# Peptides against a protein of PDB entry 5A53, part 218

Target 1, 230 residues: chain A of PDB entry 5A53
Amino acid sequence: LVENVKQALFIPGQSCNKNLHDIMVDLSALKKPDMKRFNRKNDIHPFEDMSPLEFFSEKNDCSLMVLMTSSKKRKNNMTFIRTFGYKIYDMIELMVADNFKLLSDFKKLTFTVGLKPMFTFQGAAFDTHPVYKQIKSLFLDFFRGESTDLQDVAGLQHVISMTIQGDFQDGEPLPNVLFRVYKLKSYKSDQGGKRLPRIELVEIGPRLDFKIGRIHTPSPDMVTEAHKKP

## One batch from the design tools (peptide; made by RFdiffusion4, then SolubleMPNN)

Design b2_p27_8_s3 (from b2_p27_8, 12 letters changed)
Fold by OpenDDE base, seed 4:
Structure b2_p27_8_s3 (fold): chain B 230 residues (1-230), chain A 27 residues (1-27)
Amino acid sequence: as target 1 above (230 residues)
Amino acid sequence: SSIEKTKEALQEMFKNNNFEPEEVPLP
């Protein structure tokens, strides 16, 4: 079963600023060709009314959406939305810290469009903690292209890395997630024998530190339906 | 750092999967 690549829609909110627009352009470039962007601002408040997002999901045939908003309380906020059957499945607010870097801040490495990124998740909480499990699931779902069983190793030139910023205890504020994109360089080790190739990573951008905001979790019924493979 | 942790994770993945990444020619 070739799972159809999920299409993403990037939506500027009414409060979208230049920085968020630039971040949107750069992050959406990683989702090409499976991406649409609105050029107009839309007044959408997803935690108050989800209906406009469901309408956009259906009208654009997009099961992934990103709403770009900014306020004093939620600066540089990227609300990631997933739909199932054009109904809201889950949502998460990820606020981009001011230390972000755009693709223009990095040495222009040729981005080959259509290469499947490798994923790395650093931090035990990505496997155990509900919020970080949702983030892991979301980013895999967002940037994982067609699940061809052929790990075309030659196509694995890019690495999307997500790192939890430090340790935390129960009841503490959730640490930021460090989003990084690297080009993978592999070198043969000239040292004779079964030694693994030497790996080097070159950061290519964008660089985003995500502060976790509000979350909407799916209903148990929606979870059951979404896990039922047709 | 994030890059070091990413490198370690990739090295572990390659070790565990007997995955030999193809040499990407340097530009």
Scores: peptide ipSAE 0.308, ipTM 0.716, DockQ to the pose 0.238
Fold by OpenDDE base, seed 5:
Formats: structure tokens, sequence, C-alpha cells
Structure b2_p27_8_s3 (fold): chain B 230 residues (1-230), chain A 27 residues (1-27)
């Protein structure tokens, strides 16, 4: 089944700054060709009124949206939105820490457009904790290209890595999620009969440390409806 | 580091899946 690749819409908010614009450009480059960007700033407050996002989802046929805003309280904030039937399914604020690196900070490796990234998630909370499960689901939905059933290993040049920054207990502030993009180099190791491929990783960018902000979770009814569609 | 953890995770995935990553030439 060729699952239709989810289209992403990147929306500059009214408070979008240069750094956040540059981050938007670089992160959206990983979603090409399945990405649209608005060139104009839009005054959208998704936690106050979601209706403009539902309108944009429908009008642009985008089930993924990223709103770019920045304030003193929520600096470099990327609100990731998913829609189902053009209605808001979930939202999460991910604030980019000031230690970010752009693609220009790395050696320009030729990005082959259309290569499917492999994903790695480091931290048990990605499978157990509701917020990190949502983040995992979101990023898989966001950057998973056309599902060819064959993980065509031959196409796996890029790795998107997400790492939870440290351990945490219940009731503690949620650790940041470290977003990294690597080029995978595999070498046939001739060492000793076990063909364990030697892997080398080269960081290619962008480098983003995400601080978790506000979350909107889907209603139980929307979860049920989203799981019923084949 | 994130890169080390990623490398370890990938090595484990490849070990468990009998996954011979083909040497993908750089385009």
Amino acid sequence: as target 1 above (230 residues)
Amino acid sequence: SSIEKTKEALQEMFKNNNFEPEEVPLP
C-alpha cells in the first residue's frame, strides 16, 4: 500500500524572528518535496483559537502544520500540529534551545531529495510516557516518506535521531529532546566471520534541542476515528 | 553523546535484523 505521504505546512507566526525562520527553512528542507511554506506572517494563537489552523489544513491539504512563534516565555517555539479530517488531532510546543546549529554550520553534504530517513529513538520514555510517545508518533508521521514495505536499506543514507536528554522522575520537568540528523556510512567489516557492518555517522544538521511546552491531546473519539481509517 | 547512542542503537538494530546495510554510494 502506498500510504499517501503526509504534507506539511510551515506557518510563520506574527512573532517569527530571523533565527526561527532559518530553523524553519532547514527543518522544512528535510520534508521536501512534501512541504509548503507561507511567506507571510500569520497571527495565529493555536491554544486560544484552533479554527485558523483547521482552515489552513483544509485549504492547503496538509495534515501536518508547524507554527513558528517566539516570545520571552516561549522563545523559538515550533508548535507542531496534526489534523485528522482537517480537524485538530493534537498539538505540541517544541521550543528550540539557543545552541541550535543550521545546515550551513555543517559541511555541505549533498542532500539527496527523496531518500527516506531511518529513525532512532533513544530513551525508554518514547515507548512509555504519553508526551514522548506523542513526540515519537509526530516525528514518524512528519518525516516518514512513502512507506515502501521494504526498508530499502540501500536508500537509508540519513538517520533522524531523537534522544531524551537524561533521566527524569514523575512530576519533574520533562527533559529536552535532542534532534540530530546523521549521514550513515556502512562498511563491510572483514573482521572474523561475523559480518557486523561497521557504522559511522556524520552529523549533517540541523541540530535542534527541543524543550517541551504546551500540549493538546486528541479526544478519545478522535483517537478511535483515526485508528479506524485503513 | 547523542551520536554514540544513535550508533549503538543502529548497531543493535542491524545485529538483530540480520540487516546488511548495502554500501549506498554517495550520490
Scores: peptide ipSAE 0.283, ipTM 0.694, DockQ to the pose 0.228; fails the geometry check
Fold by OpenDDE base, seed 2:
Structure b2_p27_8_s3 (fold): chain B 230 residues (1-230), chain A 27 residues (1-27)
Amino acid sequence: as target 1 above (230 residues)
Amino acid sequence: SSIEKTKEALQEMFKNNNFEPEEVPLP
């Protein structure tokens, strides 16, 4: 089953600032061509009322949304929303730390639009902890594009890396997720025997450290419906 | 670092999948 590429809608909130706009532009560039952006600010408060997002999901045919807001409490906040049947499936607030780097901060490597990224997730919690499992699922769903056969992995020039920033125990604040994008270079290793390709990574940006905020989890019924393969 | 961890993860993936990434010639 080739899962259809999910379309993303980037929405500037009323409190969207220049930094968030720049981050939005750069992050959305990784989702081209499967991305729309609103040019106008919208007064949306997704944890108070989800109805405007469901409306935008339906009207734009976008099952992925990112709301860009900023406040003193939630600076540089990217609310990632997924819909199923144009109803809210899940939401997560990911606040971008001030140490972010834009694509302009990196040497412009030719970014081929439409190259499917490889994904790497560093940290056991991505497989065990509910919040990090949601983040992993979200970013895979957001950027994976159409299912590549393993053969298309040969042409994969980009790696999206997500790393949990340090260890944590139960009841501790959830560590940030380090979002990194690398260009993969593979080289023939002339070392005799089973030639393990030598790989080199070049960071291409953006560089985002995500602080985890509020979360909305799907209802059990919606989970069951969303996992029903057509 | 994040880049080192990513490199290690990719090297492991390539080992396990018998995947030969497209070889970029050395500059």
Scores: peptide ipSAE 0.293, ipTM 0.714, DockQ to the pose 0.230
Fold by OpenDDE base, seed 1:
Structure b2_p27_8_s3 (fold): chain B 230 residues (1-230), chain A 27 residues (1-27)
Amino acid sequence: as target 1 above (230 residues)
Amino acid sequence: SSIEKTKEALQEMFKNNNFEPEEVPLP
């Protein structure tokens, strides 16, 4: 089943600044061609009223949305929204730390538009903790393009890496998620009679450290509906 | 580092022939 590639809509909020705009441009470049961007600022407060996002989801036929806002409390905030049947499924605030790097900060590597990235998740909490499970699910859903056959894995030039920044205990503040994009170079290396591919990674950007903010979890009913594979 | 952890994870994926990121089933 070629899962229809989910379309993303990037929305500048009223408080969207130049830095967030630049981040939006660079992050959305990874979602090409399956991406729309608004050029106008929109006054949307998703944790107060979700109705404008549902309207935009339906009007633009986008099941993925990213709202770009910035405030003193929530600087460089990217609210990631998923919809199911044009209704809000889940939301998460991911605040970009000030140490971000744009694509322009890296050596221009030829970026092939439409290459399906490989994903790597580093940290046990991506498989155990509900918030990190949601982040893993979201980013897989967001950037998973068409299923390229395993044979095209030799052509998989890009890796999206997400790393939890350190260990944490229950009740502690959730560590940041380190978003990195690498170009993969695989070399055939004969080490010890086993052809193990030697991997080299080159960071291509953007580099984003995400601080976790507010979360909206799906209702049990919406979970049940979304799990109903047709 | 993030790059080292990523490299290790990829090397392990390549070793295990599990190039398919586990289809985390859609929740």
Scores: peptide ipSAE 0.296, ipTM 0.670, DockQ to the pose 0.652; fails the geometry check

Design b2_p27_8_s4 (from b2_p27_8, 14 letters changed)
Fold by OpenDDE base, seed 1:
Structure b2_p27_8_s4 (fold): chain B 230 residues (1-230), chain A 27 residues (1-27)
Amino acid sequence: as target 1 above (230 residues)
Amino acid sequence: SSIERTKEALQEMFRRNDFEPEEVPLP
């Protein structure tokens, strides 16, 4: 069963600025063809009222949404939303730090649309801490794409890399998540009898450092329903 | 660096022949 690729809807909020628009364009390019974008700003406050997002999920048949907002308190905020049965499953605010780089800041490497990215998660907290587990789950869900046979991609794949920026203890502020996109080049290496491929990584963008904001976690009932494989 | 850690992780995945991202059960 080819799991139906989840469709994403990118929504500019009322406070969406040029930087967020550019980030939205670049991040959404990684989700092509399984992406829709609104051209109009929408006044949505998901942590106050989730109903407009549920309505958009249903009307657009999108189980993934990204709301682009910016304020003094939450600058360059990307609210990632997942729905199950067009009801809000989870939400997370990821604020893009000012050091971001757009696709235009990198050498134009043509990437093939629809290639399934490889993922790497750097930091033990992605497997232990509930917030980072949610981030890992979200990004896997968001960018999983179609299962192309890894063999057909002439040794060239995209890699989405997520790194926790440093160690932290309980009660400390959660470190940023470093989002990076690389082109993987694999070369046959004849070193030492085991043909281990030599790999080279080329950053292709966008480069985003995410500060973690507010989180909405699913109810235990919704978790149980969503984990029920049909 | 993020790129070095990514490279090490990928090299280890290739060494293990574990090309499939661990299916974290997607909701």
Scores: peptide ipSAE 0.309, ipTM 0.707, DockQ to the pose 0.707
Fold by OpenDDE base, seed 2:
Structure b2_p27_8_s4 (fold): chain B 230 residues (1-230), chain A 27 residues (1-27)
Amino acid sequence: as target 1 above (230 residues)
Amino acid sequence: SSIERTKEALQEMFRRNDFEPEEVPLP
């Protein structure tokens, strides 16, 4: 079953600033060709009224959305939204820390558009904690591209790495998620009969440290419907 | 570091044959 590639819509909010715009451009480059971007600012408050996002999802045929807003309380906020049947499935606020790096801050490695990224998730909480499970699910869903049965391993030149920044206990603030993108270089290792490839990673950007904000979780009914493979 | 942890994770995936990297010749 070729799973249809989910289309993403990037929406500048009314409070979208230059930094968020630049981040949006760079992050959306990883989603090409399956990305649309609005050039105009839209006054959307998704945690107050979700209806404008559902309308944009349907009108643009996009099941993934990213709203860019910035305030004193939620600086450089990227709200990631998923829809199912053009209805809001889940939402998460991910605030970009001020230490971000753009693609222009890295050596221009030829980024081949349309390569399937490999994913790595560092931190046990990605498999145990509900919020980090949602983040893992979201980023896999956002950037996995076309599910071809051929893991065309030749096409896996990019690695999207997500790391939980440190350990945490129950009741503590959730650590940031470190988003990194690497070019993978694999070298033939002639050292002994088991050719374990040597790996080199080159960071290509963007570099984003995400602070977790507000979350909307799907209803149990929507979870059941979304997990029904046709 | 994030890069080191990513490298270790990828090396382990390759060791498990979960993924065959495109083998680039050594320079």
Scores: peptide ipSAE 0.309, ipTM 0.733, DockQ to the pose 0.221; fails the geometry check
Fold by OpenDDE base, seed 4:
Structure b2_p27_8_s4 (fold): chain B 230 residues (1-230), chain A 27 residues (1-27)
Amino acid sequence: as target 1 above (230 residues)
Amino acid sequence: SSIERTKEALQEMFRRNDFEPEEVPLP
């Protein structure tokens, strides 16, 4: 079964600024060709009313959405939304820290659009903590292209890295998630008379440090329904 | 799998934060 690649819709909110627009452009470039963008601002408040997002999910046939908003409390906020059957499954606010880097800040490396990324997740909490498990699941869903057979390692040209910034204890504020994108380069190096294939990683951007905001989790019923469909 | 071994090698590179261009052997 070729799992249909999930389509993403990027939505500028009413408070979308130039920085968020630029971030939206760069992050959405990693989702090509499976991406749509709105050019108009939309007054959407997903934690108050989710109905406009469900409408957009259905009308655009997109199971992934990103709402771009900015306020004093939630600066550079990317609300990531997943839908199931065009109903809201989950949401998470990820606020981009001011230290972000755009694709233009990196050396322009040619990358082939549509190549399946490799993923790395640094931090045990990605497998144990509910919020970081949701983030891991979201980013895998978001950037996981077509289910290519495991044999296409030769087609892997980039790595998406997610790192939890530091350790934390229960009840402490959740550390930021460091989003990094690397190009994988293979080299032939002669060590000890043996040609060993070597890999090098080159950061290609964007560079985003995500502060975790509000979360909406699916109802137990929606979890059950999402697991029943092949 | 080759991907799993590559992932482990990449994960070790990222853990070090030493983004000196460390040549990691391909699995």
Scores: peptide ipSAE 0.222, ipTM 0.642, DockQ to the pose 0.069
Fold by OpenDDE base, seed 5:
Structure b2_p27_8_s4 (fold): chain B 230 residues (1-230), chain A 27 residues (1-27)
Amino acid sequence: as target 1 above (230 residues)
Amino acid sequence: SSIERTKEALQEMFRRNDFEPEEVPLP
């Protein structure tokens, strides 16, 4: 079953600023060709009314959406939305810290568009904590591209890395998620044993540190329906 | 750093044969 690649829609909110626009352009470039962008600002408040997002999901045939907003309380906010059957499945606010780097801040490396990135998740909470499990699931859904068998991995040139910034306990603020994109270089190791390839990573951007904001979680019923394979 | 942790994670994935990267010739 070739799982249909999930399409993403990037939506500038009413408060979308230049920095968010630039971030949107760069992050959406990693989702090509499976991406649409709106050029107009839209007055959408997902945590007050989700109906406009459901409408956009259906009308654009996009199960992934990113709303770009900025306020004093939620600066550089990217609301990531997933839909199932054009209904809201989950939402998460990820605020980009001011230390972000754009693709233009890195040495331009040619990359083949459409190559499936490899993912790395650093931090045990990505497998145990509900919020970080949602983030992991979201980013896997967002950037997995075509389900090429692991054999097409011979061409894996890119790594998307997500790292939880430090440890945390219950009741503490959730640490940021460090989003990084690397070009992978693998070299033959001439060491006569198990030829573990020597790897080198080159950061290619964008560089985003995500502060976690508000979350909408799916109902148990919607989780059950979304996991029903047809 | 994030890059170091990513490198370690990838090296471990390769060690487990979870992933076989295409070997680029050394320059």
Scores: peptide ipSAE 0.288, ipTM 0.713, DockQ to the pose 0.222; fails the geometry check

## One batch from the design tools (peptide; made by RFdiffusion4, then SolubleMPNN)

Design b2_p28_3_s1
Fold by OpenDDE base, seed 4:
Structure b2_p28_3_s1 (fold): chain B 230 residues (1-230), chain A 28 residues (1-28)
Amino acid sequence: as target 1 above (230 residues)
Amino acid sequence: SSIEKARESRKKKAEEKKKEEEKKKLEE
Protein backbone atom coordinates (compact mmCIF):
# COMPACT_ATOMS: atom_id res chain seq x y z
CA LEU B 1 0.00 0.00 0.00
CA VAL B 2 1.62 3.23 -1.16
CA GLU B 3 0.28 5.76 1.33
CA ASN B 4 -0.39 8.96 -0.60
CA VAL B 5 1.72 11.88 0.64
CA LYS B 6 -0.35 14.03 2.99
CA GLN B 7 -0.74 17.55 1.63
CA ALA B 8 -0.28 20.52 3.97
CA LEU B 9 -2.12 23.87 3.93
CA PHE B 10 -0.55 26.86 5.70
CA ILE B 11 -3.12 29.47 6.75
CA PRO B 12 -2.24 32.94 8.06
CA GLY B 13 -4.78 33.90 10.73
CA GLN B 14 -6.01 37.47 11.21
CA SER B 15 -3.34 38.08 13.89
CA CYS B 16 -0.46 36.66 11.78
CA ASN B 17 2.67 38.85 12.14
CA LYS B 18 5.89 39.14 10.08
CA ASN B 19 7.82 36.69 12.28
CA LEU B 20 5.11 34.03 11.92
CA HIS B 21 4.97 34.65 8.19
CA ASP B 22 8.75 34.13 7.91
CA ILE B 23 8.52 30.96 10.07
CA MET B 24 5.64 29.74 7.90
CA VAL B 25 7.69 30.27 4.73
CA ASP B 26 10.70 28.39 6.11
CA LEU B 27 8.78 25.49 7.70
CA SER B 28 6.63 25.09 4.59
CA ALA B 29 9.78 24.94 2.42
CA LEU B 30 10.56 21.60 4.14
CA LYS B 31 7.15 20.28 3.01
CA LYS B 32 7.60 21.15 -0.71
CA PRO B 33 6.19 20.07 -3.12
CA ASP B 34 3.32 18.81 -0.89
CA MET B 35 2.36 22.23 0.46
CA LYS B 36 -0.09 25.05 -0.24
CA ARG B 37 -0.09 28.52 1.39
CA PHE B 38 -2.80 31.11 1.61
CA ASN B 39 -1.66 34.67 0.95
CA ARG B 40 -4.72 36.24 2.63
CA LYS B 41 -5.38 36.37 6.34
CA ASN B 42 -8.35 34.32 7.51
CA ASP B 43 -10.32 34.93 10.71
CA ILE B 44 -10.29 31.39 12.14
CA HIS B 45 -10.66 30.37 15.78
CA PRO B 46 -10.27 26.57 15.63
CA PHE B 47 -11.02 25.93 19.33
CA GLU B 48 -14.32 27.84 18.99
CA ASP B 49 -15.41 26.74 15.49
CA MET B 50 -13.68 24.02 13.47
CA SER B 51 -16.05 24.23 10.46
CA PRO B 52 -13.88 26.68 8.41
CA LEU B 53 -10.90 24.30 8.72
CA GLU B 54 -12.96 21.30 7.57
CA PHE B 55 -14.11 23.38 4.58
CA PHE B 56 -10.48 24.30 3.74
CA SER B 57 -9.36 20.67 4.15
CA GLU B 58 -11.93 19.46 1.63
CA LYS B 59 -11.61 22.40 -0.82
CA ASN B 60 -7.79 22.13 -0.97
CA ASP B 61 -7.52 18.32 -0.53
CA CYS B 62 -5.26 18.82 2.50
CA SER B 63 -5.25 16.45 5.48
CA LEU B 64 -2.70 18.67 7.27
CA MET B 65 -3.20 22.33 8.16
CA VAL B 66 -1.18 24.92 10.07
CA LEU B 67 -2.89 28.07 11.33
CA MET B 68 -0.60 31.03 12.11
CA THR B 69 -1.90 33.31 14.91
CA SER B 70 -0.37 35.60 17.54
CA SER B 71 -1.78 37.13 20.71
CA LYS B 72 -0.47 38.31 24.10
CA LYS B 73 -1.44 34.92 25.62
CA ARG B 74 -0.39 32.81 22.59
CA LYS B 75 2.52 34.58 20.88
CA ASN B 76 3.78 33.07 17.59
CA ASN B 77 1.19 30.28 17.75
CA MET B 78 1.18 27.53 15.14
CA THR B 79 -1.98 25.43 15.43
CA PHE B 80 -1.34 22.09 13.74
CA ILE B 81 -4.50 20.37 12.53
CA ARG B 82 -5.00 16.90 11.07
CA THR B 83 -8.15 15.82 9.28
CA PHE B 84 -9.56 12.40 8.45
CA GLY B 85 -12.19 12.32 5.71
CA TYR B 86 -11.98 16.15 5.78
CA LYS B 87 -13.20 16.11 9.43
CA ILE B 88 -11.03 17.38 12.29
CA TYR B 89 -9.05 14.48 13.74
CA ASP B 90 -6.78 16.36 16.16
CA MET B 91 -5.33 19.81 16.87
CA ILE B 92 -2.36 21.13 18.86
CA GLU B 93 -1.11 24.64 19.55
CA LEU B 94 2.69 24.98 19.29
CA MET B 95 3.95 28.46 20.17
CA VAL B 96 7.36 29.39 18.71
CA ALA B 97 9.71 30.93 21.28
CA ASP B 98 11.45 34.25 20.45
CA ASN B 99 14.86 32.52 20.06
CA PHE B 100 13.86 31.07 16.66
CA LYS B 101 16.26 31.00 13.70
CA LEU B 102 15.25 31.21 10.04
CA LEU B 103 16.89 29.45 7.07
CA SER B 104 18.62 32.78 6.31
CA ASP B 105 20.44 32.58 9.69
CA PHE B 106 22.26 29.42 8.53
CA LYS B 107 24.89 28.94 5.83
CA LYS B 108 23.16 28.61 2.46
CA LEU B 109 23.22 24.89 1.86
CA THR B 110 21.38 23.75 -1.25
CA PHE B 111 18.09 22.28 -0.09
CA THR B 112 16.93 19.39 -2.26
CA VAL B 113 13.13 19.47 -2.53
CA GLY B 114 11.25 16.18 -2.05
CA LEU B 115 13.81 14.31 0.09
CA LYS B 116 12.40 12.34 3.01
CA PRO B 117 13.81 13.33 6.39
CA MET B 118 14.96 10.88 9.01
CA PHE B 119 13.42 11.59 12.41
CA THR B 120 15.06 11.45 15.82
CA PHE B 121 13.06 11.85 19.02
CA GLN B 122 14.84 12.59 22.31
CA GLY B 123 12.82 12.02 25.48
CA ALA B 124 10.95 8.97 26.80
CA ALA B 125 7.70 10.97 27.00
CA PHE B 126 7.40 10.81 23.17
CA ASP B 127 6.43 7.15 23.64
CA THR B 128 4.58 7.35 26.99
CA HIS B 129 2.89 10.75 27.49
CA PRO B 130 -0.33 11.36 25.44
CA VAL B 131 0.58 14.93 24.40
CA TYR B 132 4.12 14.07 23.27
CA LYS B 133 2.81 10.93 21.52
CA GLN B 134 0.44 13.22 19.58
CA ILE B 135 3.35 15.58 18.72
CA LYS B 136 5.48 12.62 17.54
CA SER B 137 2.61 11.25 15.45
CA LEU B 138 1.83 14.70 14.00
CA PHE B 139 5.42 15.46 12.90
CA LEU B 140 5.87 11.98 11.45
CA ASP B 141 2.64 12.43 9.46
CA PHE B 142 3.63 15.96 8.47
CA PHE B 143 7.08 15.19 7.02
CA ARG B 144 6.91 11.49 6.11
CA GLY B 145 6.46 11.35 2.38
CA GLU B 146 5.18 8.23 0.65
CA SER B 147 6.24 5.07 2.50
CA THR B 148 8.56 3.82 -0.24
CA ASP B 149 10.69 0.72 0.27
CA LEU B 150 14.08 0.54 2.11
CA GLN B 151 16.01 1.68 -1.02
CA ASP B 152 15.35 5.39 -0.28
CA VAL B 153 18.03 5.30 2.49
CA ALA B 154 20.53 6.26 -0.25
CA GLY B 155 18.60 9.53 -0.72
CA LEU B 156 18.63 10.42 3.01
CA GLN B 157 19.99 13.96 3.24
CA HIS B 158 17.98 15.47 6.12
CA VAL B 159 17.47 14.75 9.80
CA ILE B 160 14.66 16.31 11.80
CA SER B 161 15.47 16.21 15.51
CA MET B 162 12.77 16.71 18.13
CA THR B 163 13.88 16.97 21.77
CA ILE B 164 11.81 17.39 24.92
CA GLN B 165 13.43 20.24 26.87
CA GLY B 166 14.19 18.38 30.12
CA ASP B 167 12.43 16.05 32.55
CA PHE B 168 9.04 16.84 34.10
CA GLN B 169 6.76 15.39 36.76
CA ASP B 170 3.00 14.99 36.82
CA GLY B 171 1.24 18.34 37.31
CA GLU B 172 4.26 20.33 36.01
CA PRO B 173 4.01 22.49 32.88
CA LEU B 174 5.01 20.44 29.84
CA PRO B 175 8.57 21.18 28.64
CA ASN B 176 9.08 22.76 25.23
CA VAL B 177 9.87 20.66 22.16
CA LEU B 178 13.10 21.63 20.39
CA PHE B 179 12.73 21.32 16.62
CA ARG B 180 16.01 21.19 14.64
CA VAL B 181 16.82 20.34 11.03
CA TYR B 182 20.17 18.97 9.91
CA LYS B 183 21.71 18.11 6.57
CA LEU B 184 23.89 15.02 6.33
CA LYS B 185 27.17 16.01 4.72
CA SER B 186 29.50 13.24 3.60
CA TYR B 187 33.23 13.99 3.54
CA LYS B 188 36.02 11.78 2.31
CA SER B 189 38.61 12.02 5.10
CA ASP B 190 42.19 11.10 4.14
CA GLN B 191 42.92 9.79 7.66
CA GLY B 192 45.67 7.13 7.53
CA GLY B 193 45.38 5.94 3.91
CA LYS B 194 41.86 4.51 4.41
CA ARG B 195 39.32 6.92 2.91
CA LEU B 196 36.60 6.42 5.51
CA PRO B 197 33.42 8.34 4.66
CA ARG B 198 32.88 10.85 7.46
CA ILE B 199 29.28 11.99 7.92
CA GLU B 200 28.70 15.36 9.57
CA LEU B 201 25.41 16.87 10.70
CA VAL B 202 25.09 20.50 9.64
CA GLU B 203 22.17 22.51 11.03
CA ILE B 204 20.23 24.11 8.15
CA GLY B 205 17.18 25.50 9.95
CA PRO B 206 14.64 26.54 10.80
CA ARG B 207 15.36 26.34 14.54
CA LEU B 208 12.12 26.35 16.52
CA ASP B 209 11.43 25.88 20.24
CA PHE B 210 7.77 24.92 20.62
CA LYS B 211 5.77 25.74 23.75
CA ILE B 212 2.74 23.43 23.98
CA GLY B 213 -0.69 25.10 24.12
CA ARG B 214 -4.26 23.81 23.73
CA ILE B 215 -4.98 20.34 22.37
CA HIS B 216 -7.96 18.68 20.74
CA THR B 217 -7.85 14.87 20.79
CA PRO B 218 -9.75 12.63 18.37
CA SER B 219 -12.87 10.78 19.43
CA PRO B 220 -12.44 7.02 20.02
CA ASP B 221 -14.62 6.40 16.94
CA MET B 222 -12.36 8.54 14.71
CA VAL B 223 -9.29 6.74 16.08
CA THR B 224 -10.87 3.41 15.13
CA GLU B 225 -11.79 4.65 11.63
CA ALA B 226 -8.35 6.22 10.99
CA HIS B 227 -6.61 2.93 11.94
CA LYS B 228 -8.83 0.82 9.69
CA LYS B 229 -6.64 -0.03 6.76
CA PRO B 230 -8.75 0.10 3.63
CA SER A 1 10.41 32.97 38.86
CA SER A 2 11.09 29.40 40.11
CA ILE A 3 9.38 28.10 36.94
CA GLU A 4 11.69 30.25 34.76
CA LYS A 5 14.84 28.96 36.56
CA ALA A 6 13.57 25.40 36.10
CA ARG A 7 13.07 26.11 32.36
CA GLU A 8 16.60 27.55 32.00
CA SER A 9 18.12 24.58 33.88
CA ARG A 10 16.14 22.18 31.66
CA LYS A 11 17.34 24.13 28.59
CA LYS A 12 21.00 23.80 29.58
CA LYS A 13 20.67 20.06 30.31
CA ALA A 14 18.87 19.46 27.00
CA GLU A 15 21.60 21.34 25.07
CA GLU A 16 24.34 19.37 26.89
CA LYS A 17 22.61 16.02 26.26
CA LYS A 18 22.18 16.97 22.60
CA LYS A 19 25.91 17.80 22.30
CA GLU A 20 26.78 14.45 23.92
CA GLU A 21 24.48 12.54 21.55
CA GLU A 22 25.96 14.41 18.56
CA LYS A 23 29.47 13.56 19.87
CA LYS A 24 28.56 9.86 20.30
CA LYS A 25 27.25 9.70 16.72
CA LEU A 26 30.58 11.19 15.50
CA GLU A 27 32.64 8.62 17.49
CA GLU A 28 30.77 5.65 15.88
Scores: peptide ipSAE 0.017, ipTM 0.350, DockQ to the pose 0.012
Fold by OpenDDE base, seed 5:
Structure b2_p28_3_s1 (fold): chain B 230 residues (1-230), chain A 28 residues (1-28)
Amino acid sequence: as target 1 above (230 residues)
Amino acid sequence: SSIEKARESRKKKAEEKKKEEEKKKLEE
């Protein structure tokens, strides 16, 4: 069963700045062709009223949304939203740290649009801690192309790496998530007559360090419904 | 602040550990 590729909608909020716009452009380029962007700013406050996002989900047939906002308290904030049946499933605020790098900051490499990235997760909390489990689930869901059982390893061009920025204890602020994108380069190394294909990872951008903000978790009923494959 | 120095130290260690884990995954 080819699961339908989830469509993403990128929404600039009223407080969207140039940096967030540039980040939105670069991150959304990794979701092509399964991406829409609004050109106009929208006044949306997801943690106050979710109804505008449900309306946009339905109207645009997008089960993934990213709201771009910035304030003194929540600078460079990307609110990632998932919907199920056009209703809000979950939300997470991911604030981009000021040390971000755009695609223009890296060596331009040609890449094929629409190839499914491989994911790598670094940090045990991605499999144990509920917030990092949600982040792992979100990014896998966001950048999964067609669910072909055959990951055609021959077609693998991109690796998305997500790393938890160090260990943390209970009551400590959650470490940032380091988002990095690499292109696989195959080199024919002529080391000693055996052409061993050497694979190298080349960073291509964007480079984003995500600070975790507010979270909305799904209701138990919505979890049960969303796991019911039709 | 001590919190910022701890964040920078954790940052450096996490980027080093990431490079080592990515290097290991490429050497396997």
Scores: peptide ipSAE 0.022, ipTM 0.544, DockQ to the pose 0.013
Fold by OpenDDE base, seed 2:
Structure b2_p28_3_s1 (fold): chain B 230 residues (1-230), chain A 28 residues (1-28)
Amino acid sequence: as target 1 above (230 residues)
Amino acid sequence: SSIEKARESRKKKAEEKKKEEEKKKLEE
C-alpha cells in the first residue's frame, strides 16, 4: 500500500514573531513540495478549541499542521497537529529554545527538494516513553514523504537526528529533543590509489532544541481506525 | 505549571490504563 504523502500546513498564530516565522520557513523548506504556509496570522487556541484546525485540515487537505505561537509561558511554540479523517488525532507543543540556528547560519548547500530524510533517534525513551514515542511517530509521519519500500540509499541526501537531551527518571521534567539536520556529502578520497567513497555528515540546519509542552493524545477508537490498513 | 498538570494527568491515565490491563489479565 503506497500511502499518499501527507501534506503539511504551517499556520502563524496571532502571537507569531519574526523568529518563529524564520523557523517556520526553514522547517517547512524540508517538507517541500508537500507543504502549505499561511501568510496571515490566525487566532487559534488548539487546546481550547480544535474546530478551526479541523476546518483548516479539511479545507487545505492537510493531515499535518504546525501552529506557530509565542508567549512568555510558551516562547517560540510550535504546536504539531495530526488529523485523521480531518479530525484531530494528536497534538504536541514543541517550544524552540533561544539557541536555535537557521539555514542562513550554516554553509549553504544545495539539496534536491522532495527527497526523503533518513531519521536517527538517540535515546531509549523514543521506544518506551509515550511522549517520546509520539514525537518519534510524529516526525516520521511528518517527513517520511512517499512510502517507497526501497530505502533508496541513492536518494539519501538528508539525515534528521533527534536526540533526547540527557537521562531522566520518572517524575522528572522531560528532557528537550535536539533536532539536527545533516546533509550527506560524498567525497572521493584518494587514499593510496584506492578511491574510497568517504561520506561526511555536514550540518545544514535548522538547529532546534525542542522543549516539550502540552500534549493531546488520540482516543482509543481513533488509534484503532488510524492503524487499520486499508 | 501547566506542563506539570499535563504530566500528572498523563501519569494518572497511564496508571489507570495499566490497572485496566492488569484487571483484564486477571479476568482471563
Scores: peptide ipSAE 0.011, ipTM 0.264, DockQ to the pose 0.013
Fold by OpenDDE base, seed 1:
Structure b2_p28_3_s1 (fold): chain B 230 residues (1-230), chain A 28 residues (1-28)
Amino acid sequence: as target 1 above (230 residues)
Amino acid sequence: SSIEKARESRKKKAEEKKKEEEKKKLEE
């Protein structure tokens, strides 16, 4: 079963600024060709009314959405939305910290469109804590291209890494998630006449530190339906 | 601030540990 590649819709909110636009462009470049972007700002408040997002999901045939908003309380906020049957499944606010880096801040490396990135997750909470499980699930869903059974390791060009920024205890504010993108660069090292392929990770951007905001969790019924493989 | 230094220290350690774990997973 080739799981149909989930299409992403990037929506600039009314409060979308230049920084968010640039972040949107760079993050959406990693989702090409399976990405749409709106050029117009839309006044959407997803935690007050979800109906405009459900309408956009259906109208654009997009099960993934990213709303770009910024306020004093929620600066550089990327609301990630998933839909199931064009109904809201889950939502999470991920606020980009001011220390972000764009693709232009890194050495221009050729990016091949349509290659599935490998994911790495660092931090036990990605497998145990509900919020970090949702983030892991979201990013895997977001950047899973076609499952070509040939994970041609030779075709692996990109690694997306997500790291929880340190340990936390119960009741503490959730640590940021460090999003980083690397290109695999093969070097032939001539060490002692044996050409060992040396693989190096070169950061290509964007570099995003996500502060976790508000979350909408799926209903138990929608979880059951979404896990029913057709 | 002390909080900001602690946050930067946590960030550096998390990025170093990350690079080591990613290197290890790609050498396997």
Scores: peptide ipSAE 0.010, ipTM 0.345, DockQ to the pose 0.013

